# Peptides against a protein of PDB entry 4N78, part 223

Target 1, 186 residues: chain A of PDB entry 4N78
Amino acid sequence: HFQVICRLLGYQGIAVVMEELLKVVKSLLQGTILQYVKTLMEVMPKICRLPRHEYGSPGILEFFHHQLKDIVEYAELKTVCFQNLREVGNAILFCLLIEQSLSLEEVCDLLHAAPFQNILPRVHVKEGERLDAKMKRLESKYAPLHLVPLIERLGTPQQIAIAREGDLLTKERLCCGLSMFEVILT
Target 2, 155 residues: chain B of PDB entry 4N78
Amino acid sequence: MAELQMLLEEEIPGGRRALFDSYTNLERVADYCENNYIQSADKQRALEETKAYTTQSLASVAYLINTLANNVLQMLDIQASQLRRMESSINHISQTVDIHKEKVARREIGILTTNKNTSRTHKIIAPANLERPVRYIRKPIDYTILDDIGHGVKW

## One batch from the design tools (peptide; made by RFdiffusion4, then SolubleMPNN)

Design b2_p23_4_s4 (from b2_p23_4, 11 letters changed)
Fold by OpenDDE base, seed 5:
Structure b2_p23_4_s4 (fold): chain B 186 residues (1-186), chain C 155 residues (1-155), chain A 23 residues (1-23)
Amino acid sequence: as target 1 above (186 residues)
Amino acid sequence: as target 2 above (155 residues)
Amino acid sequence: VFGIPQERIDETIQALVDEAAAA
């Protein structure tokens, strides 16, 4: 599903969706969640001492449950605040999954373009074969596929310019050094 | 452009008119040959003249048809070439627009990105001695040991 | 457009191609 979304939206669509999600998250965090947090801070016990370990885990839990009874029983916290937190969580997860899907698509594009851009894999030479001979063979095999040099030789100046720009745009991908998710977490 | 215009406006219409005129002329020639054969005392000579006129007429019509056909073919070739040039121009514009749109899109998404911190892949030097993973026998933490300490505060 | 250094781009693509060839 996320791959389909990424393909459908492209860079522009993803950017728009991410921007809107960030706005929604910001609105939720600065609005409703902040208000609930402030309210919770007001109702928090001023002095909550750790009960004696002698009460055991159940006793300690009961103690904290009693101290936080007003908070736990706060109906709006369960219904509204947790729902908003869920929405924020879903938005974050959505952003993560979109970025992952986009990265996969970018990787696929880069890999598909590589033979046309004179980017060849480093050949693992089996014992006894000359690395140079294999590399030369690969270079010779893929040389006719080099798109930019081919267009530079056969194309019009306008086609050459477009090919160069296309080559640049093909290579410049987010996965090469940029992260959207890190921005979202900040 | 001038060549195409000449073909469309002058050469092809002119060729069509010439064919029409040739039809009229052929009819006249046929009438002449028929009358000449009837009136001539030397039927053999009249027949030879008719054959000559027929051959000439056929050759002239063939020439006119061939000329017209070649002009039509030339016209179509010029038009096809013009269409190809237009297509190339449209494709160029389309590609330019697409590149521009892509650049705009990339700028927009780029604003939402930050540089990935290249985690220095510390070469985790795998310690040579693969100590056999001691089978962590998860001893079930018997939490029952804590059961005796919790005296239920009778509220 | 993204301001990624060309060296990093080239390294990334090369690494991806190498990984794909190894698989």
Scores: peptide ipSAE 0.307, ipTM 0.755, DockQ to the pose 0.589
Fold by OpenDDE base, seed 1:
Structure b2_p23_4_s4 (fold): chain B 186 residues (1-186), chain C 155 residues (1-155), chain A 23 residues (1-23)
Amino acid sequence: as target 1 above (186 residues)
Amino acid sequence: as target 2 above (155 residues)
Amino acid sequence: VFGIPQERIDETIQALVDEAAAA
């Protein structure tokens, strides 16, 4: 599903969605969540001493439950605050999944384009085979597929320019060194 | 453009008119030959003259048809070439626009990105024991394995 | 457009291709 979304939206669509999600997240964090956090801080017990170990686990739990009773019973916290936090979480997850899907798509594009861009896998040389011979064979096999050089030989100047730009755009992908998710986490 | 215009406005219409005129002339020639044969005391000579006129007329018509056909073909070739050039131009413009749009899109998304902290990929020290490369049977990468990681709609 | 160094791009693509070939 996310792959389809990525394909449909493209870079621009993804950017727009991400920007809007960031706005929503920011709004939630700076608005409702912040207010609830402030309120919670105000109602927090000033001094919460560790209960004596003698009360056992149930007693300790009851003690803390009693100390936090007002917080736990805060109905708006359960409904509005947690819902907003859930929305933030969902937005973050959505961004992550989109980025992952986009990265996969980019990787596929890069891999598909590689033979046409003279990017060949490193040949594993078995013992006794000349590395140079294998590489030459591989290069010879894929040489006719080199798109930019082919167009440079056969194409018009305009076509050559477009081919070069296309080649550059094909290579320049986010997965090569950029992350959107890291920006969201800051 | 000038050649195409000449073909469309002068050569082809002219050829059509010439062909039409030839039809009229053929009718006149036929009438002449018929009358000449009837009136001539030497029927053999009249017949030979008729044959000559017929041959000449047929040759003339054939020439006119051939010329007209060639002109039409030439016209079509020129038009086809023009269309190809237009198509090429449109494609070029379209591609340029697409590239531009893509660049804009990339700039927009780029603003939302930061450099990946390349954790120093610890040199995967290739274990020294080069185990014999097991014959890489190119099993088609079954991408279906990735289908299960998401809420994979089992199609 | 993204400002990624060409060297990094080339390295990444090469690594991907190598990985794909090893798979």
Scores: peptide ipSAE 0.374, ipTM 0.770, DockQ to the pose 0.597; fails the geometry check
Fold by OpenDDE base, seed 4:
Structure b2_p23_4_s4 (fold): chain B 186 residues (1-186), chain C 155 residues (1-155), chain A 23 residues (1-23)
Amino acid sequence: as target 1 above (186 residues)
Amino acid sequence: as target 2 above (155 residues)
Amino acid sequence: VFGIPQERIDETIQALVDEAAAA
């Protein structure tokens, strides 16, 4: 599904969606969540002494439960705040999945374009085979597919320019060095 | 363009008219030949004359048809060439626009990105010694130990 | 457009192609 979405939206559509999601997340974080956090800070015991380890895990839990009773009993926290946090989480996950899907698409595009751009796999030479011969053979095989040189030879200046730009755009992909998700996390 | 215009406005219509006129003339010639043959005392001469007219008429029609056909073909070739040029132009414009749109789109999404910290993949120097795949002795995980704890929610 | 160094692009593509060929 995300792959289809990525294909449908393209870079522009994805950008728009991501921007809007970021706005929503920001709004949630700076709005409701912040208010709840502030409220929680207000009700947080100013002095919470670490219970003595002697009370054991149940005693410690009870202690913290008692200390945080007001927080736990704050019903609005469970309903509204958690919902907002869920929304934020969903937005983040959505962004992650979109980025992953986009990366996959980009990788596919790069791989498909590679033969046309004179990007050939490094041939693993088995023992006894001449690397140079294999590489030459491979190069020869794909040489007719080199689009830019072909257009440079046969095309008009305008076509050449377009071909070069297209070639550049084909190579320049986000997956080559950029991450959106890291921006979302910050 | 001038040639195409001449073909469309003058040559082809003219050829069609000529062909039509030829048709009417041929009918007249046929009638003449028929009547001439019937009325002529010298049937052999009349027949020879008819043959001559027939040959001439056929040649004329063939010429007219050929000329018209060639003109039409020429017209079509010119039009096809024009269409190809137009297509090329449209494609060029379209591609230019698409590239521009793509650049804009990329800039828009680009602002939402940061550089991947290429952790210098430490050349994981593949330890030369490919440790023999330790035969993963799949010790069957005896899950029986968990039999006592979990209320198996049958999903 | 993205400001990615060409070298990095080329390396990435090459790596992808190599990986694809190995698979």
Scores: peptide ipSAE 0.298, ipTM 0.752, DockQ to the pose 0.607
Fold by OpenDDE base, seed 3:
Structure b2_p23_4_s4 (fold): chain B 186 residues (1-186), chain C 155 residues (1-155), chain A 23 residues (1-23)
Amino acid sequence: as target 1 above (186 residues)
Amino acid sequence: as target 2 above (155 residues)
Amino acid sequence: VFGIPQERIDETIQALVDEAAAA
């Protein structure tokens, strides 16, 4: 599903969605969540000692539950604060999944374009075969597919310019060195 | 442009008119030949004259049709060439606009990105399941499967 | 447009192509 979304939206659509999500996340964090966190900090017990281990796991849990009873029973925390946190979490996950899907799409595009851009795989030389001969054969095989040189030879100046720009745009992808998710975490 | 205009405005309409006039003339020639044959004492001579007029008339019509056809073909070729040039221009503009839009889009998304700290060791794990570009194994479309569909002649 | 060094782009593409060929 995310792959389809990435294909449909393209770079522009993804950018718009990401920007809006960031705004929403920022608004939630700086507004409601921050207020709840501040309130919770004020009502938190100032002295919470570790209960004796003799109480066991259930006793320890009950102890903490009793100390935090007022907080746990705060209805607005469950309904509003946790919901907002869920929304933030979903937004972050959405951004992550979009970026991953976009990267996959970009990788596919790069791989598909490679034969047309004179980017050839390094042939694993089996023992005994001359690397040079295999590479030459491979180069000869794909030489007719080199799009930019072909257009430079046969095309108009305008076509050549477009081909070069297209070639550049094909190669320049986010997956080559950029991350959106790191910005979101920041 | 001048040639196309001449074809459209003068030569083709003129050829059509000439062909129409020729039709009218053929009717007159036919009437003449009929009357001449009836009135002539020498029927053999009248027949030979009719044959000559018929041959001449057919030749003239054939010439007019051929000339008109050639002019129409020439007109179409010129128009096709003009359309190709126009298409090329439109395509160029379209591509330029698309490239520009793409650049704008990339700038917008670029603002939302930071440089990847590529530790040298991270193999770009191409997700293993890169759906192998389904090698479009051009399975030769075995058109033989279609052999049984439509033509009722079971050999 | 993205400001990615060309060298990094070329290296990345080459690495992807090599990996795809090895698979």
Scores: peptide ipSAE 0.286, ipTM 0.741, DockQ to the pose 0.580

Design b2_p23_5_s1 (from b2_p23_5, 8 letters changed)
Fold by OpenDDE base, seed 1:
Structure b2_p23_5_s1 (fold): chain B 186 residues (1-186), chain C 155 residues (1-155), chain A 23 residues (1-23)
Amino acid sequence: as target 1 above (186 residues)
Amino acid sequence: as target 2 above (155 residues)
Amino acid sequence: SVFGIEVTNEQIQALLEEFLALQ
């Protein structure tokens, strides 16, 4: 599903969606969540002494439950604050999945473009084959597919310019060194 | 363009008129040959004359048709070439627009990206001020990173 | 009359020459 979304939106659409999600997350964090955190800090027991070990695990749990009862019973926390936190979480997960899917799509594009860009795959040498001979054979096999040199030889100046620009755009991808998700986490 | 205009305005209409006139002339030649044969005491001579006129007339009409046909074909070839040039121009514009859109899109998404820093330093990078030109780090695309992904995903 | 045929022949010859001139 995310792959389809990435294909449909492209870079522009993904950027727009990510920007809007970031705005939503920012709004949630700076608005309602912040207010709830402030309120919770005000109602938080100032002195939470460790209960004596003598009460055992059940007694300790009851003690902490009693100390935090007001927080746990805060109905607005359960409804609004937790819902907003879930929305933030979902937005983050969505961004992660979109980036992963985009990276996969970019990788596929790079792989498809490689034969046309004079990029040869790593040659696995079978037993008895010389690496150099195999590389030369591959070079010769793919030489006619080198698009930019072909257009430079046969194309108009305008076509050459477009081909070079297209080649550059094909080579330069986000997956090669950029992360959107790291920005979202910051 | 001048050649196409000459074909459309002069050569083809002229050829059509010539062909129409030739039809009228052929009828006159036929009438003459018929009358000449009827009136001539030497029927053999009249027949030979008729053959000569017939051959010449047919050759002339064939030439006119061929010339007209060639001019029409030439016109069509020129028009086809013009259409191809127009198509090429449209494609060029379309590609230019698409490249431009892609560059804009990449700039926009680039603002939302940071370099994959191996350093775990949680630098809360403040939202990169809009003004920082997304320096495309032209790192040579190490496609070796793709080698590990390609082995596992059975498409 | 032979003259009528000759004039007609010249006219036809002129027509044929017009055909040739179009070549």
Scores: peptide ipSAE 0.022, ipTM 0.555, DockQ to the pose 0.004
Fold by OpenDDE base, seed 2:
Structure b2_p23_5_s1 (fold): chain B 186 residues (1-186), chain C 155 residues (1-155), chain A 23 residues (1-23)
Amino acid sequence: as target 1 above (186 residues)
Amino acid sequence: as target 2 above (155 residues)
Amino acid sequence: SVFGIEVTNEQIQALLEEFLALQ
């Protein structure tokens, strides 16, 4: 599903969606969630000492339940605040999945474009073959597929310019060195 | 453009008119040849004259058709060339616009990105100086020395 | 000339050659 979304939206559509999600997350964090956190901080017991181990696990649980009773009884916390936190979590998860899907698409595009851009596949040299000889054979095999040099030789100046720009756009992909998710986490 | 205009406005219409006139003239020539053959005392001469007119008429019509056909073909070739040039121009513009849109889109998404921290796993080459674990041979503390002290005073 | 167009023997021959080349 995310792969289909990435293909349909393209870079511009993904950018718009991500920007809107960031706005929503920011709004939730700085608005409703912040207000709930402030309220919770106000009602939070100032002195919550670790109960003595002598109370045992049930006693410790009851102690914390008692100390947090006002927080637990705050009905709006369970409904609105947790829902907003869930929305934030879903938004973050969505961004992660979109980035992963986009990265996969970009890698596929790079792999498909590689033969046309003088990017040779990593060759496993079998025992007895010289790496240099195999590399030369590959270069010779893929040389006719080099699109930009071909167009530079046969194309009009306008076609050459377009081909060079297209080649650059094909080579420059986000997966090569950029992450959107890291920006979302900051 | 001037050549195409001449073809469209002068040569092709002119050729079509000439061909139409030739049809009318062929009918007149046929009538003339028929009447001349009937009225002539020398039928052989009249027949030879008819053959000459027929040959000349057919040659003339063939020439007119060929000229008109060539002019029409030339017109079509010029028009096809113009269309191909227009198509090429449109394609170039379209590709330029698409590249521009893609660049804009990439800038927009680029603002939402940061450089991946390439965790250069610096292979911390652990210095191979495996400090030999000093085998602390725990000498068993012989507590037998304390055996002499604990002799309870015989009360 | 019956049609006011003097077709030379050379033009007739050229047309005949073109016609034969198309067959």
Scores: peptide ipSAE 0.028, ipTM 0.567, DockQ to the pose 0.005
Fold by OpenDDE base, seed 4:
Structure b2_p23_5_s1 (fold): chain B 186 residues (1-186), chain C 155 residues (1-155), chain A 23 residues (1-23)
Amino acid sequence: as target 1 above (186 residues)
Amino acid sequence: as target 2 above (155 residues)
Amino acid sequence: SVFGIEVTNEQIQALLEEFLALQ
């Protein structure tokens, strides 16, 4: 599903969706969530000492349960605040999955374009074959497919310019060094 | 351009008129040959004359049709060439626009991106000022990411 | 010339050859 979404939206569509999601997340964080956090900070016990390790894990849990009882019993926290947090979480997950899917599509595009861009696949050398000979054969095999040199030889100046720009756009992808998700987490 | 104009305005219309006139003339020649044969005391001579007129008429019509057809074909070839040139121009413009749109789209999405942290050190690099175009650092495309996807082609 | 066009025997022959080539 996410792959289809990426294909349909393209870079611009994905950007628009991400921007809107960021706005929603920002609104949720600065609005309701912030208010609940402030309220929770007011009701938090001023002196919550770490229980002695002697109480063990169950005792510590009970201690924190007791200290946080008033917070846990705050009904509005469970209904509205947690729902907003869930929405934020879903938005983040959506962004992550879109980025992952986009990266996969970009990688596929790079792979498909590679023979036309003088990018040779990794050669597995079988026993007894010279790597150099195999590389040379591969180069010779794909040499006629190199699009930019072909167009430079046969094309008009305008076609050459378009081919070079297209080649550049094909090579420059987000997956090569950019992450949207890191921006979303900031 | 001048050749196409001449074909469209002069040669083809002229050829069509000549062909139409030839049709009318064929009828006249036929009538003449019929009357000449009926009125002639020497029917053999009249037959030979009719044969000559028929041959000449058919040849003339064939020539006119051939000339007209060639002119039409030439016109079509010129028009086809013009259409191809126009198509090429449109394609060039379309490609230029598409490249531009793609560049804009990439700028837009690029604003929403940061460089992948390759270094283990979590330096929280403060987002540089919004104004700096994300310079695509031409790092060599590390195709190692592809190693996990390309499982299938056992050479 | 019945049609005002003098068609040479060579032109007639050429046309006949073209006609035969189309059949």
Scores: peptide ipSAE 0.028, ipTM 0.565, DockQ to the pose 0.006
Fold by OpenDDE base, seed 5:
Structure b2_p23_5_s1 (fold): chain B 186 residues (1-186), chain C 155 residues (1-155), chain A 23 residues (1-23)
Amino acid sequence: as target 1 above (186 residues)
Amino acid sequence: as target 2 above (155 residues)
Amino acid sequence: SVFGIEVTNEQIQALLEEFLALQ
C-alpha cells in the first residue's frame, strides 16, 4: 500500500504530505500534549521518594499507583492525551513507512536505470572465469545501452541537455544520502 | 513551406486541370481517329495512326497521373515532416516542463531531508546552504535491499 | 502531340517500373 502511495504521490506529493504531518505533529506536541505535560507536572507529588525495597515489587507498584492515582484516574489524560499520542505515533510510523517505501522505489529505479547509465552489476565470478574478462564482456554488452553517450552522438543539442539533466536527476536520489525520517525525529 | 504552398496552390491543381483537359483531348482524339478511319482509303494506315495516337494518349495520361501522384505524395511527405517537427517540439517542451517539475519537487522534498548519519562519531554537519546540490555521496547502491522484493510480503 | 506532352518509350517504361515498385 505504501508503495502505491509513493508511486502515486511522487516526490512532490510526499513532500506535501510530510509537511502537513510535521505541522500536525508539531501542533500536537506544542499544543495539547505540552499542556497536559505542564498540568501533570503541576499535580505531580513534590516528594515521591522511592519506597523501601522491603515492600517488594507489588508494594512498590502499589505505592506508586497510590501516589499517581489522581493522575492515572484523570479521565482527560486517558482520552485526549493518549489519543493525541497515538496520532503522533501513527504519523511517525506513517513517515517511516513512506520513507522506506520511497527508498525501495528509488533503488528499483536506480537498478532499472543502471544498464543505461554505465553502471555494471556486481559480477559473480564462477570458478574458472577471469573477472577482467567477464567485466570486459559486460562492458561490451551494455555499451550500446549507455543512453547519454548515445544521445550525445545521435541527438540534438537540446536532447543532449535533457538527457544529461535526466541522467543527473536519475542518479540523484534521496536514498543515496538523505533521510526524511531523521528530520521528523528532530 | 514554399514548396508545400507551391504543391497545394499550383502543382496539384494544375495537375488536376491537366488531367481534365486530357479527358477532353482524348475525346477529340477518338473522334479524329474514327473519322480518319472512315474517310481514309488506306484503312491499314489509319489503323496504325490510331494505334499511335492511342499509345501516345495513354502514355500522356499515365505521365500526368504519375506526376500528380508524385506531387500528392510529396505534399504528404512534407506535411508528415512538419508534423514530426511539431511533435518533436512538443515533446521537448513537455520534457523540459517535466524536468522543471521534478526539480521543484526535489527541492521541496529536499527541505524535509537531512544527511543520513553514516558514522556514529563524525557529526556530518548538514551543509548550511541547502542550495548547493547535495552532492549525493555516491555510496554504491546496495541493491541487496531488493533481494526480498517479490516474495509476496504484503507490506 | 495532341496532349503537348511527348512521352518517350523510355519514360513509359520508367513510369511502369515506378508503378510496379509502388505495388
Scores: peptide ipSAE 0.028, ipTM 0.571, DockQ to the pose 0.007

